# Peptides against a protein of PDB entry 4N7V: the designs that were tried, part 55

Target 1, 222 residues: chain A of PDB entry 4N7V
Amino acid sequence: TLRSITSPLVAHRLKPIRQKTKKAVVSILDSEEVCVELVKEYASQEYVKEVLQISSDGNTITIYYPNGGRGFPLADRPPSPTDNISRYSFDNLPEKYWRKYQYASRFVQLVRSKSPKITYFTRYAKCILMENSPGADFEVWFYDGVKIHKTEDFIQVIEKTGKSYTLKSESEVNSLKEEIKMYMDHANEGHRICLALESIISEEERKTRSAPFFPIIIGRKP

## One batch from the design tools (peptide; made by RFdiffusion4, then SolubleMPNN)

Design b2_p15_2_s4 (from b2_p15_2, 7 letters changed)
Fold by OpenDDE base, seed 3:
Structure b2_p15_2_s4 (fold): chain B 222 residues (1-222), chain A 15 residues (1-15)
Amino acid sequence: as target 1 above (222 residues)
Amino acid sequence: SFDEEIEKLTDEYLE
């Protein structure tokens, strides 16, 4: 099943973007829907041959083939759907479209990893918890030039000297210089606070059934 | 870069 390969994508709260590649244009629309335009080139002109439009919650996939499958010239926005439109639920998506759905999902995850959910200013740093999940990226920009970037897979450190390195195990973290451990401790505290706030705010959002509370900014730059 | 990452994803998932 598709579900065994990936979960439904989540594009909520993401800003609109249109990214052109050699083979496709992938977009997040103003509606927070995700659009994959499959592009082919003929006689030095690019044509959109197939479009997948995915709902913001990833559960509905609309597929159409512009101009009866002949393709529509690539423009600054997706072509309008034709009369021949197929609509699928996530669990009923034909296997032939699974790779394209995965593509859209991975794109959304990448955008989410770069989209601030919580910005928290401490005495020493600007901390940012991103929108991706599980294990949201967490960045700490210390005002003195040190940077720490935490992901689910690694921790990247950039020191004042510009020296950078990646940590992938607890043993490597434990081998850090004492000075760097102090930065790491501060980063971890900021991370803990952001996660706690995320939980509390999400719960209040659920209770109020209001518009999204995120993204938020907490504290002030010194 | 972001553009390069997306291009890589395109090559990985799309024919």
Scores: peptide ipSAE 0.636, ipTM 0.964, DockQ to the pose 0.897
Fold by OpenDDE base, seed 4:
Structure b2_p15_2_s4 (fold): chain B 222 residues (1-222), chain A 15 residues (1-15)
Amino acid sequence: as target 1 above (222 residues)
Amino acid sequence: SFDEEIEKLTDEYLE
């Protein structure tokens, strides 16, 4: 099943974006829907041959073929759906579209990994917890120039000198120079706080059923 | 860069 490969994408709270690639244009719309426009070039003109429009919660996929499958000239926005529209639920999406859905999902995850959910200013750094899940990216920008970027898979450190390296295990983290460990400790504390706040705020958001509380900014830059 | 990452995803999933 598609569900065994990926979960429904979640584009809530994401800002609109339109990203052109060689073979596709992928967008998050003002409505927070996700659009994949499959692009083909013909006679030096790009045409949108197929569109997948995915709801913000990822559960509904609308597929259409512009201009009866002949394609519509690539423009600054997705072409409007025509009469020949197929609508699927996530669990009923035909296998032939799974790869394209995965593409959309991975795009959304990437955007989420760059979208601040919580910005937390400490005495020493700007900490940012991102929107992606599971294992949201966490960035720490120290005011002195050190940067730490934590992902589910690695920790990247950029030192004041510009020296950059990646840590992929706890043993590597433990082998850090003492001076870098201090930054890591601060980053970890900021991360813990952001995760705690995320939990608390999310719970309050659930209770109030109000407009989204995120993104949120906590503290002020010194 | 972001653009490069998206291009890689495009190549990976859309061939």
Scores: peptide ipSAE 0.641, ipTM 0.964, DockQ to the pose 0.849; fails the geometry check
Fold by OpenDDE base, seed 5:
Structure b2_p15_2_s4 (fold): chain B 222 residues (1-222), chain A 15 residues (1-15)
Amino acid sequence: as target 1 above (222 residues)
Amino acid sequence: SFDEEIEKLTDEYLE
């Protein structure tokens, strides 16, 4: 099943974006829907041959073929749906579209990993917890130029000298110079605080059923 | 870059 290889994508709270590649244009719309436009080139002109439009919660997929499959010239936005539209639920999506759905999902995850959910200013750094899940990315921009980027898979460090390296194990983290450990300790504390606040705010959001509380900014830049 | 990452995803998932 599709569910065995991916979960429904979640595009809530993401800003609109349109990203062109050689073979596709992938977008997040103002409606927070996700569009994949499959592009083909004919006589040096790009045409959209197929469109997958996915709901913000990932559960509904609308598929259409512009101009009866002849394609529509690539423009600054997805072509309007035609008369022959197919609509599927996530669990009923034909297997032929699974790879394209995965593409959309991975795109959304990438955008989420770069989308601030919580921005927290400390005395020493700007901390940012991102929207991706599980294991949201966490970035710390120290005012002195040090940067730490935490993901579920690794920690990237950029030192004042411009030296950059990636840590993939706890042993590597433990082998850091004491000076760098101080930055890491601060980053970890900021991370803990952001996660705690995320939990508390999310719970209040659930109780009130109000407009989304995120993204939020906490503290002041010195 | 973001553009490069998306291009890689495109190459990986869309042929």
Scores: peptide ipSAE 0.634, ipTM 0.963, DockQ to the pose 0.882
Fold by OpenDDE base, seed 2:
Structure b2_p15_2_s4 (fold): chain B 222 residues (1-222), chain A 15 residues (1-15)
Amino acid sequence: as target 1 above (222 residues)
Amino acid sequence: SFDEEIEKLTDEYLE
């Protein structure tokens, strides 16, 4: 099943974007829907031959073929659905579209990993918890130039000298110089606080059923 | 860069 490969994409709270590649244009619309335009070149002109439009919660997929599959000239927005329109639920999506759905999902995951959910200013750094899941990316920009980037898979450190390295195990973290450990300790504390705030705020959102509280900014830049 | 990452995803899924 598609569900065994990926979960429904989640595009809520993401800003509109339109990203062109050689083979596709992938977008997040103002409606927070995700759109994949499959592009083909013919006689030095780019045409959109197939469109997947996915709801913000990832559960509904609308697929259509502009101009009866002949294609529509590539423009600054997706073409309007006119021909061969099909609507599927996530669990009923034909297998032939699974790879394209995965593409859309991975795109959204990438955008989420770069979208601030919580920005927290400490005395020493700007901390940012991102929107991606599971295991949201966490970045710490120290005011003295040190940077720490935590992901589910690794920790990247950029020192004042510009020296950069990646840590993939606890043993590597424990082998750090004492000066770097101080930065890591601060980063870990900021991370803990952001996760705690995320939990508290999410619970309040659930209780009130109000407009989204995220993204939020805690503190101010010195 | 972001553009490079998207291009890699395109190559991976849409060949």
Scores: peptide ipSAE 0.635, ipTM 0.963, DockQ to the pose 0.939

Design b2_p15_3_s1 (from b2_p15_3, 8 letters changed)
Fold by OpenDDE base, seed 4:
Structure b2_p15_3_s1 (fold): chain B 222 residues (1-222), chain A 15 residues (1-15)
Amino acid sequence: as target 1 above (222 residues)
Amino acid sequence: DKEDEEDLKEFEKSL
């Protein structure tokens, strides 16, 4: 099943973006829908042959073939759907579209990993919890130039000297120099606080059924 | 999958 290889993408709260590659253009629209335009080149012109329009919650996929499948010239936005539109739920998406959906999902996840959900200013650093899940990216920009970037898979450290290294296990974290451990401890505390606040705010958001509370900024740079 | 991963890697470099 598609669900066995990816979850429905979530594009809520993401800013519009359009990224062109050789074979595709992926967009997050103002509506927070995600469009994958499949691009073909013919006679030195790029044409959109197929479009997957995915709802902001990832659960609905609308597929259409511009200009009756002849393609529509690539522009600054996806072509509008016209005739021969197919609509699928996530679980009913034909297998031939799974790779394209997975591409969209990975793109959205990447954008989410770069989209601040919580910005928290401490005495020593700007901490940012990102939108991606599970295991949201967490960045700590210390005012003295040290950077720590935590992902689900690794922790990257950039020291004041510009020395950069990646930690992939707790053993490697435990082997850090004492001076770096201090930064790591602060980063971990900031991370804990952001996660706690995320939980509390998300619960209040659920209860109030209001407009999104995120992104939020907590504190100010000293 | 490999092509999509390359496209994503290129995108990651642009961020």
Scores: peptide ipSAE 0.025, ipTM 0.669, DockQ to the pose 0.859
Fold by OpenDDE base, seed 1:
Structure b2_p15_3_s1 (fold): chain B 222 residues (1-222), chain A 15 residues (1-15)
Amino acid sequence: as target 1 above (222 residues)
Amino acid sequence: DKEDEEDLKEFEKSL
């Protein structure tokens, strides 16, 4: 099943973006829908031959073939859906579209990893919890120039000198210089706080059923 | 897919 290889994409709260590759254009729209435009070149012109429009929650996929399958000239936005469309749920999407959906999902996940969900200013740093899940990216920008970037898989450290290195194990973290451990301790505390706040805010958001609370900024730069 | 991975890597560098 498609579910065995990817989860439904989640594009909520993402800013509009459009990225062209050699074979496709992927967009997040103002509606928070995700469009994959499949591009073919003919006579030195680019045409959109197929469009997958995916709902913001990833559960609905609308597929259409612009201009009766002849293709529509590539523009600065996806072509509008035609009267000849196919609509699928995530679980009934034909297998021939799974790779394209997976591409869209990976794109969205990447954008989420770069999209601030919580920005928290401490006395020493700007902390940012990103939108990706599970295991959201967490960045700490210390005001003195040190940077720590935590992902689910690794921790990247950039020192004041510009020296950069990646830590992939607890042993490597434990082997840090004492001065760097202080930054790591602060980063970990900021991370804990952001996760706690995310939980609390998400619960209140659920209760109120109001407009999204995220992204949120807590505190201000000193 | 290798092509999708390359496109995603290129995109990541642009973000």
Scores: peptide ipSAE 0.027, ipTM 0.660, DockQ to the pose 0.791; fails the geometry check
Fold by OpenDDE base, seed 3:
Structure b2_p15_3_s1 (fold): chain B 222 residues (1-222), chain A 15 residues (1-15)
Amino acid sequence: as target 1 above (222 residues)
Amino acid sequence: DKEDEEDLKEFEKSL
């Protein structure tokens, strides 16, 4: 099943973006829908031959073939759907489209990992919890030049000297110099606070049924 | 999958 390969993509709260590659253009629209345009080149001109439009929650996929499958010239936005439109749920998406959906999902996840959900200014650092999940990326930019980037898979440290290294195990974290451990402790505290605030704010968002509360900024740079 | 991975890497550079 598609679900065994990927979960439905989540594009909520993402800013619009349009990114072109050689064979595709992926867009997050103002509506927070995701469009994958499949591009073919003929006589040095680029044409969109297929479009996957995915809902912001990833559960609905609309597929159409511009200009009756002949293709529509590539423009600054996806071409409008034609009369020949197919609509699928995530679980009913034909296998031939799974790779394209996975591509869109990975792109969205990457954008989410770079999209601030919570920005928290401490006495010593700017902390940022990102939108990706599970295990959101967490960045700490210390005002003295130290940087810590936590992901689900690793912790990257950039020291004042510019020395950079990646930690992938608890043993490596435990082997850090004491001065770096102090930065790590501060980063971990900031992370804990951001996660706690995320939980509280998300609960209030659920109760109020209002516009999204995120992204938020907490505190001020000293 | 290899072509899609290359396209994703290009995206990563632009973001």
Scores: peptide ipSAE 0.026, ipTM 0.676, DockQ to the pose 0.918
Fold by OpenDDE base, seed 2:
Structure b2_p15_3_s1 (fold): chain B 222 residues (1-222), chain A 15 residues (1-15)
Amino acid sequence: as target 1 above (222 residues)
Amino acid sequence: DKEDEEDLKEFEKSL
């Protein structure tokens, strides 16, 4: 099933973006819908032959073939659907479209990993919890130039000297120099606070069913 | 898959 390969993409709170690749254009629209335009070149002109329009919650996929499948000239936005429109739920998406959906999902997940959900200023650093899931990326930019980037898979450290390295196990973290451990401790505390705030705010959003509270900024740069 | 990975890498560099 598609669900065994990927979860429905989530584009809520993402800013509009349009990214052209060699064979496709992927967009997040103002509506927070995601569009994948499949591009073909003919006579030195690029044409959109197929469009997947995915709802912001990833659960609805609308597929259409511009200009009766002849293609529509590539423009600054997806072409409007005119004919041969198919609408699918995530669980009913034909297998022939799974790769394209997966591409959209990976793109959205990448955008999410770079989209601030919570920005928290401490005395020593700017901490940022990102929108991706599971295990949101967490960045700490110390005002002295040290950077720590935590993902689900690794921790990257950039020292004041510009020395960069990646930690992939607890043993490697425990083997850090004491000076670096201090930065790591601060980063971990900032991370804990951001996760706690995320939980509290998300619960309030659920209760109020109002406009989203995210993204938020807590504190100010000293 | 390789093309999609390259496309994503290029996107990551541009973002």
Scores: peptide ipSAE 0.024, ipTM 0.663, DockQ to the pose 0.831

Design b2_p15_3_s2 (from b2_p15_3, 6 letters changed)
Fold by OpenDDE base, seed 4:
Structure b2_p15_3_s2 (fold): chain B 222 residues (1-222), chain A 15 residues (1-15)
Amino acid sequence: as target 1 above (222 residues)
Amino acid sequence: DEEWEEDLKEFEEQL
């Protein structure tokens, strides 16, 4: 099943973006819908042959073929759907579209990993918890120039000198120089606080059914 | 999967 490969994408709170690649143009719209435009070149002109429009919650996929499959010239926005629109739920998406959905999902996940959910200013750093899940990216920009980037897979450290390295295990983290451990400890504390705040704020958001509380900024730069 | 990996990598390089 598609669900065994990926979860429904989540584009809520993402800013509009349009990114062109060789084979596709992926957009997050003002509506927070995600569009994958499949591009084909013909006579030195790019045409959109197929569009997948995915709802902000990833659960509804609308597929259409511009100009009855003849294609529509690539423009600054997805072509509007016309005739022969197919609408699928996530679980009913035909297998032939799974790779395209996965691409959209990975794109959205990448955008989410770059989208601040919580910005938290400490005495020593700007901490940012991102929108991606599970295991949201967490960045710490120390005011002295040290940077720590935590992902689900690794921790990247950039020292004041610009020296960069990646840690992939607890053993490597434990082998850090004492000076770097201090930064790591601060980063971990900031991370803990952001996660705690995310939980509390999300619960209040759920209760109030108000406009999104995120993204938020906590504290101010010293 | 390989076809989309190239496109995704291109995207990752642009972000």
Scores: peptide ipSAE 0.037, ipTM 0.715, DockQ to the pose 0.823; fails the geometry check
Fold by OpenDDE base, seed 2:
Structure b2_p15_3_s2 (fold): chain B 222 residues (1-222), chain A 15 residues (1-15)
Amino acid sequence: as target 1 above (222 residues)
Amino acid sequence: DEEWEEDLKEFEEQL
């Protein structure tokens, strides 16, 4: 099943973007829907041959073939749907479209990993919890030039000297120099606070059914 | 835009 290889994409709270590659154009629309335009070159002109329009919650996929499958010239936005429109739920998406859905999902996940959900200014650093899930990326930009980037898979450290390295285990973290441990401790505390605030704010958002509370900014840069 | 092109290269090859 598609569910065994990916989860429904989540494009809520993402800003509109349009990214062109060699084979496709992927867009997040103002509506927070995601469009994958499949591009083919013919006679030095690019044409959109197929469009997947995916709902912001990833659960509905609308597929159409511009200009009866002949293609529509690539423009600054997806072409309008034509007569041959197919609509699928995530669980009913034909296998022939799974790769294209995965592409959209990975794109959205990448955008989410670079989209601030919580920005928290401490005395020493700017901390940012990103929108991606599970295991949201967490960045710490110390005002003295040290940077720490935490992901689900690793921790990247950039020291004042510009020396960069990646930590993949607790043993490597424990083997850090004492000076670097101080930065790591501060980063971990900032991370804990952001996760706690995310939980509290998300619960209040659920209760109130109001407009989204995220993204938020806590504190001010010194 | 340039930041996304490098990150999406692997995805482009899979499409």
Scores: peptide ipSAE 0.030, ipTM 0.688, DockQ to the pose 0.166
Fold by OpenDDE base, seed 5:
Structure b2_p15_3_s2 (fold): chain B 222 residues (1-222), chain A 15 residues (1-15)
Amino acid sequence: as target 1 above (222 residues)
Amino acid sequence: DEEWEEDLKEFEEQL
């Protein structure tokens, strides 16, 4: 099943973006829908031959072939779905489209990992909890130049000297210099606070059924 | 499959 490969993508609260690669253009639209445009070159012109348009919740996939499958010239936005349109649910998506959906999902997840959900200013740092899940990325930008980036898989440290390294185990974290441990402790506290706030705000958002509360900013740069 | 990995890499480099 498609679910065994990927979960439905979630593009809610993401800003519009359009990125071109060699074979595709991927976009997040103002509607928070995700478009994958499959690009082919002919006579030094790029054409969009196939489009997957995925709903913001990832559950609906609209597939169309511009200009009767002959392709439409690549532009600054996806071509409008006017003809040869098929609509699928996530669970009914034909297998031939699964890899393209997975590509869209990975793209969205990457964008989410770089999209602030909570920005929290402390006395010493700007902390940012990102939109990706599970295990959202957490960045700490210390005002003195130290940076800590936490992901589900690793912790990256950039020291004041510009020395950069990655920690992948608790043993490596425990082996840090005492001076770096102080930064790590502050980062961990900021992370805890952001996660607590995320939980509280999300629950209130669910109860009110209002417009999204995120992204939010807590405090201000000193 | 390899084709999409290259595209993702290009995208990651642009972000």
Scores: peptide ipSAE 0.037, ipTM 0.716, DockQ to the pose 0.875
Fold by OpenDDE base, seed 1:
Structure b2_p15_3_s2 (fold): chain B 222 residues (1-222), chain A 15 residues (1-15)
Amino acid sequence: as target 1 above (222 residues)
Amino acid sequence: DEEWEEDLKEFEEQL
Protein backbone atom coordinates (compact mmCIF):
# COMPACT_ATOMS: atom_id res chain seq x y z
CA THR B 1 0.00 0.00 0.00
CA LEU B 2 1.03 3.64 -0.35
CA ARG B 3 0.78 3.95 3.44
CA SER B 4 3.52 1.34 3.84
CA ILE B 5 5.86 3.57 1.80
CA THR B 6 4.95 7.05 3.05
CA SER B 7 2.55 8.88 5.33
CA PRO B 8 0.14 11.54 4.06
CA LEU B 9 2.01 14.80 3.57
CA VAL B 10 1.26 17.69 5.91
CA ALA B 11 1.46 21.20 4.50
CA HIS B 12 -0.31 23.08 7.31
CA ARG B 13 1.31 26.39 8.31
CA LEU B 14 3.72 26.30 5.37
CA LYS B 15 4.30 29.50 3.44
CA PRO B 16 3.50 29.58 -0.28
CA ILE B 17 6.40 28.53 -2.48
CA ARG B 18 6.95 27.56 -6.11
CA GLN B 19 10.02 25.56 -7.12
CA LYS B 20 10.85 24.51 -10.66
CA THR B 21 13.08 21.75 -11.95
CA LYS B 22 13.47 20.43 -15.48
CA LYS B 23 10.75 17.82 -15.06
CA ALA B 24 8.42 19.23 -12.45
CA VAL B 25 7.18 22.28 -10.63
CA VAL B 26 6.09 21.90 -7.03
CA SER B 27 4.01 24.57 -5.37
CA ILE B 28 2.57 25.16 -1.95
CA LEU B 29 -0.45 27.41 -2.50
CA ASP B 30 -1.96 30.09 -0.28
CA SER B 31 -4.60 27.47 0.54
CA GLU B 32 -1.78 25.21 1.83
CA GLU B 33 -2.58 22.73 -0.93
CA VAL B 34 0.36 21.16 -2.75
CA CYS B 35 0.55 21.05 -6.54
CA VAL B 36 2.90 18.90 -8.58
CA GLU B 37 3.03 19.97 -12.21
CA LEU B 38 4.65 17.45 -14.54
CA VAL B 39 6.52 19.31 -17.24
CA LYS B 40 7.33 18.18 -20.77
CA GLU B 41 9.25 20.10 -23.39
CA TYR B 42 7.99 20.30 -26.96
CA ALA B 43 9.59 22.53 -29.60
CA SER B 44 11.57 24.45 -26.95
CA GLN B 45 8.39 25.24 -24.98
CA GLU B 46 7.55 23.76 -21.59
CA TYR B 47 4.06 22.32 -21.09
CA VAL B 48 2.25 21.07 -18.02
CA LYS B 49 0.94 17.65 -19.00
CA GLU B 50 -0.32 16.40 -15.65
CA VAL B 51 -1.13 18.00 -12.30
CA LEU B 52 -1.47 16.41 -8.88
CA GLN B 53 -3.22 18.72 -6.44
CA ILE B 54 -2.93 17.40 -2.90
CA SER B 55 -4.90 18.69 0.08
CA SER B 56 -3.06 20.30 3.00
CA ASP B 57 -3.56 17.15 5.10
CA GLY B 58 -2.38 14.91 2.24
CA ASN B 59 -5.55 12.80 2.26
CA THR B 60 -7.17 13.99 -0.99
CA ILE B 61 -5.46 13.92 -4.38
CA THR B 62 -7.01 15.60 -7.41
CA ILE B 63 -5.40 14.66 -10.70
CA TYR B 64 -6.06 16.40 -13.98
CA TYR B 65 -4.60 16.60 -17.47
CA PRO B 66 -4.63 20.14 -18.90
CA ASN B 67 -5.97 20.67 -22.41
CA GLY B 68 -7.23 17.11 -22.80
CA GLY B 69 -3.79 15.73 -22.05
CA ARG B 70 -2.05 17.76 -24.76
CA GLY B 71 -0.60 19.99 -22.06
CA PHE B 72 -0.86 23.66 -21.22
CA PRO B 73 2.03 26.16 -21.48
CA LEU B 74 3.94 26.45 -18.21
CA ALA B 75 3.00 29.62 -16.34
CA ASP B 76 3.69 31.28 -12.98
CA ARG B 77 0.95 29.18 -11.33
CA PRO B 78 -0.66 25.76 -11.80
CA PRO B 79 -3.26 25.60 -14.59
CA SER B 80 -6.87 25.44 -13.42
CA PRO B 81 -8.53 22.03 -13.62
CA THR B 82 -10.90 21.93 -16.59
CA ASP B 83 -11.13 18.39 -17.95
CA ASN B 84 -9.96 14.84 -17.26
CA ILE B 85 -10.30 15.32 -13.48
CA SER B 86 -10.05 12.44 -11.04
CA ARG B 87 -10.20 12.60 -7.25
CA TYR B 88 -8.74 9.98 -4.93
CA SER B 89 -8.26 9.44 -1.25
CA PHE B 90 -4.74 8.66 -0.08
CA ASP B 91 -5.60 4.98 0.42
CA ASN B 92 -7.30 4.70 -2.99
CA LEU B 93 -4.58 6.42 -5.02
CA PRO B 94 -3.65 4.30 -8.06
CA GLU B 95 -0.15 2.84 -7.86
CA LYS B 96 0.92 4.67 -11.02
CA TYR B 97 0.79 7.94 -9.05
CA TRP B 98 2.63 6.73 -5.93
CA ARG B 99 6.08 7.89 -7.04
CA LYS B 100 4.76 11.37 -7.78
CA TYR B 101 3.03 11.50 -4.41
CA GLN B 102 6.23 10.39 -2.69
CA TYR B 103 8.09 13.15 -4.48
CA ALA B 104 5.58 15.72 -3.26
CA SER B 105 5.80 14.30 0.26
CA ARG B 106 9.59 14.50 0.31
CA PHE B 107 9.50 18.06 -0.98
CA VAL B 108 7.00 19.08 1.70
CA GLN B 109 9.08 17.35 4.36
CA LEU B 110 12.14 19.26 3.16
CA VAL B 111 10.26 22.56 3.30
CA ARG B 112 9.04 21.66 6.78
CA SER B 113 12.62 20.96 7.90
CA LYS B 114 13.43 24.56 6.95
CA SER B 115 10.25 26.14 8.33
CA PRO B 116 10.53 27.57 11.87
CA LYS B 117 7.91 26.35 14.32
CA ILE B 118 9.52 27.79 17.45
CA THR B 119 12.27 30.40 17.52
CA TYR B 120 13.90 30.78 20.92
CA PHE B 121 16.52 33.41 21.69
CA THR B 122 18.91 32.65 24.53
CA ARG B 123 21.74 34.72 25.94
CA TYR B 124 24.16 32.95 23.60
CA ALA B 125 22.17 31.68 20.60
CA LYS B 126 19.17 31.74 18.32
CA CYS B 127 17.49 28.32 18.58
CA ILE B 128 14.98 27.13 15.98
CA LEU B 129 12.73 24.08 16.15
CA MET B 130 11.42 23.23 12.68
CA GLU B 131 8.04 21.94 11.47
CA ASN B 132 9.13 18.50 10.21
CA SER B 133 8.14 15.29 11.99
CA PRO B 134 8.92 12.89 13.49
CA GLY B 135 12.15 14.19 15.02
CA ALA B 136 11.98 17.85 13.99
CA ASP B 137 15.19 19.53 12.91
CA PHE B 138 16.72 21.81 15.50
CA GLU B 139 19.19 24.56 14.64
CA VAL B 140 21.30 26.61 17.02
CA TRP B 141 23.06 29.71 15.75
CA PHE B 142 25.44 30.97 18.41
CA TYR B 143 26.14 34.69 18.26
CA ASP B 144 29.88 33.98 18.21
CA GLY B 145 29.61 32.01 14.95
CA VAL B 146 29.26 28.40 16.14
CA LYS B 147 26.38 26.50 14.54
CA ILE B 148 24.77 23.22 15.57
CA HIS B 149 22.21 21.48 13.36
CA LYS B 150 20.41 18.48 14.84
CA THR B 151 18.34 16.11 12.72
CA GLU B 152 16.88 12.69 13.39
CA ASP B 153 19.91 11.17 11.64
CA PHE B 154 22.87 13.33 12.66
CA ILE B 155 24.29 16.37 14.40
CA GLN B 156 26.32 18.80 12.31
CA VAL B 157 28.74 21.16 14.04
CA ILE B 158 30.34 24.22 12.49
CA GLU B 159 33.08 25.70 14.67
CA LYS B 160 34.25 29.33 14.79
CA THR B 161 37.16 28.42 12.53
CA GLY B 162 34.73 27.16 9.89
CA LYS B 163 35.66 23.55 10.62
CA SER B 164 32.61 21.37 10.02
CA TYR B 165 31.90 17.78 11.01
CA THR B 166 28.97 15.41 11.44
CA LEU B 167 28.22 13.21 14.44
CA LYS B 168 26.06 10.09 13.99
CA SER B 169 26.41 8.33 17.35
CA GLU B 170 26.41 9.08 21.05
CA SER B 171 30.02 7.91 21.26
CA GLU B 172 31.07 10.57 18.78
CA VAL B 173 29.21 13.20 20.77
CA ASN B 174 30.94 12.04 23.94
CA SER B 175 34.32 12.34 22.20
CA LEU B 176 33.88 16.04 21.47
CA LYS B 177 36.36 18.60 22.76
CA GLU B 178 35.31 20.16 26.05
CA GLU B 179 34.85 23.56 24.43
CA ILE B 180 32.40 22.08 21.92
CA LYS B 181 30.58 20.11 24.63
CA MET B 182 29.65 23.43 26.22
CA TYR B 183 27.93 24.49 23.01
CA MET B 184 26.25 21.08 22.73
CA ASP B 185 24.98 21.31 26.30
CA HIS B 186 23.47 24.72 25.59
CA ALA B 187 21.94 23.43 22.34
CA ASN B 188 20.43 20.43 24.13
CA GLU B 189 18.91 22.64 26.82
CA GLY B 190 17.41 24.93 24.19
CA HIS B 191 16.06 21.86 22.38
CA ARG B 192 14.47 20.50 25.56
CA ILE B 193 12.79 23.84 26.23
CA CYS B 194 11.47 24.10 22.67
CA LEU B 195 10.02 20.57 22.81
CA ALA B 196 8.37 21.30 26.15
CA LEU B 197 6.88 24.54 24.86
CA GLU B 198 5.71 22.84 21.66
CA SER B 199 3.76 20.34 23.75
CA ILE B 200 2.20 23.00 25.98
CA ILE B 201 1.30 25.33 23.12
CA SER B 202 -0.13 22.49 21.03
CA GLU B 203 -2.38 21.47 23.90
CA GLU B 204 -3.65 25.03 24.36
CA GLU B 205 -4.16 25.30 20.60
CA ARG B 206 -6.28 22.15 20.72
CA LYS B 207 -8.39 23.54 23.57
CA THR B 208 -9.02 26.93 21.98
CA ARG B 209 -9.82 25.51 18.51
CA SER B 210 -8.80 28.88 17.09
CA ALA B 211 -6.22 30.09 14.60
CA PRO B 212 -2.86 28.31 14.76
CA PHE B 213 -0.47 29.56 17.43
CA PHE B 214 2.62 28.53 15.48
CA PRO B 215 5.03 29.83 14.40
CA ILE B 216 6.06 31.44 17.69
CA ILE B 217 9.04 33.52 18.77
CA ILE B 218 10.28 33.45 22.36
CA GLY B 219 12.68 36.03 23.73
CA ARG B 220 14.88 38.44 21.80
CA LYS B 221 18.48 38.71 20.72
CA PRO B 222 20.52 40.49 23.51
CA ASP A 1 13.57 7.12 -8.87
CA GLU A 2 16.96 8.55 -9.80
CA GLU A 3 15.33 11.29 -11.86
CA TRP A 4 13.23 12.44 -8.92
CA GLU A 5 16.22 12.35 -6.58
CA GLU A 6 18.02 14.77 -8.88
CA ASP A 7 14.97 17.03 -8.98
CA LEU A 8 14.74 16.95 -5.19
CA LYS A 9 18.41 17.83 -4.88
CA GLU A 10 17.85 20.75 -7.22
CA PHE A 11 15.01 21.89 -4.97
CA GLU A 12 17.29 21.65 -1.94
CA GLU A 13 19.79 23.91 -3.66
CA GLN A 14 17.07 26.45 -4.44
CA LEU A 15 15.65 26.63 -0.89
Scores: peptide ipSAE 0.036, ipTM 0.713, DockQ to the pose 0.916

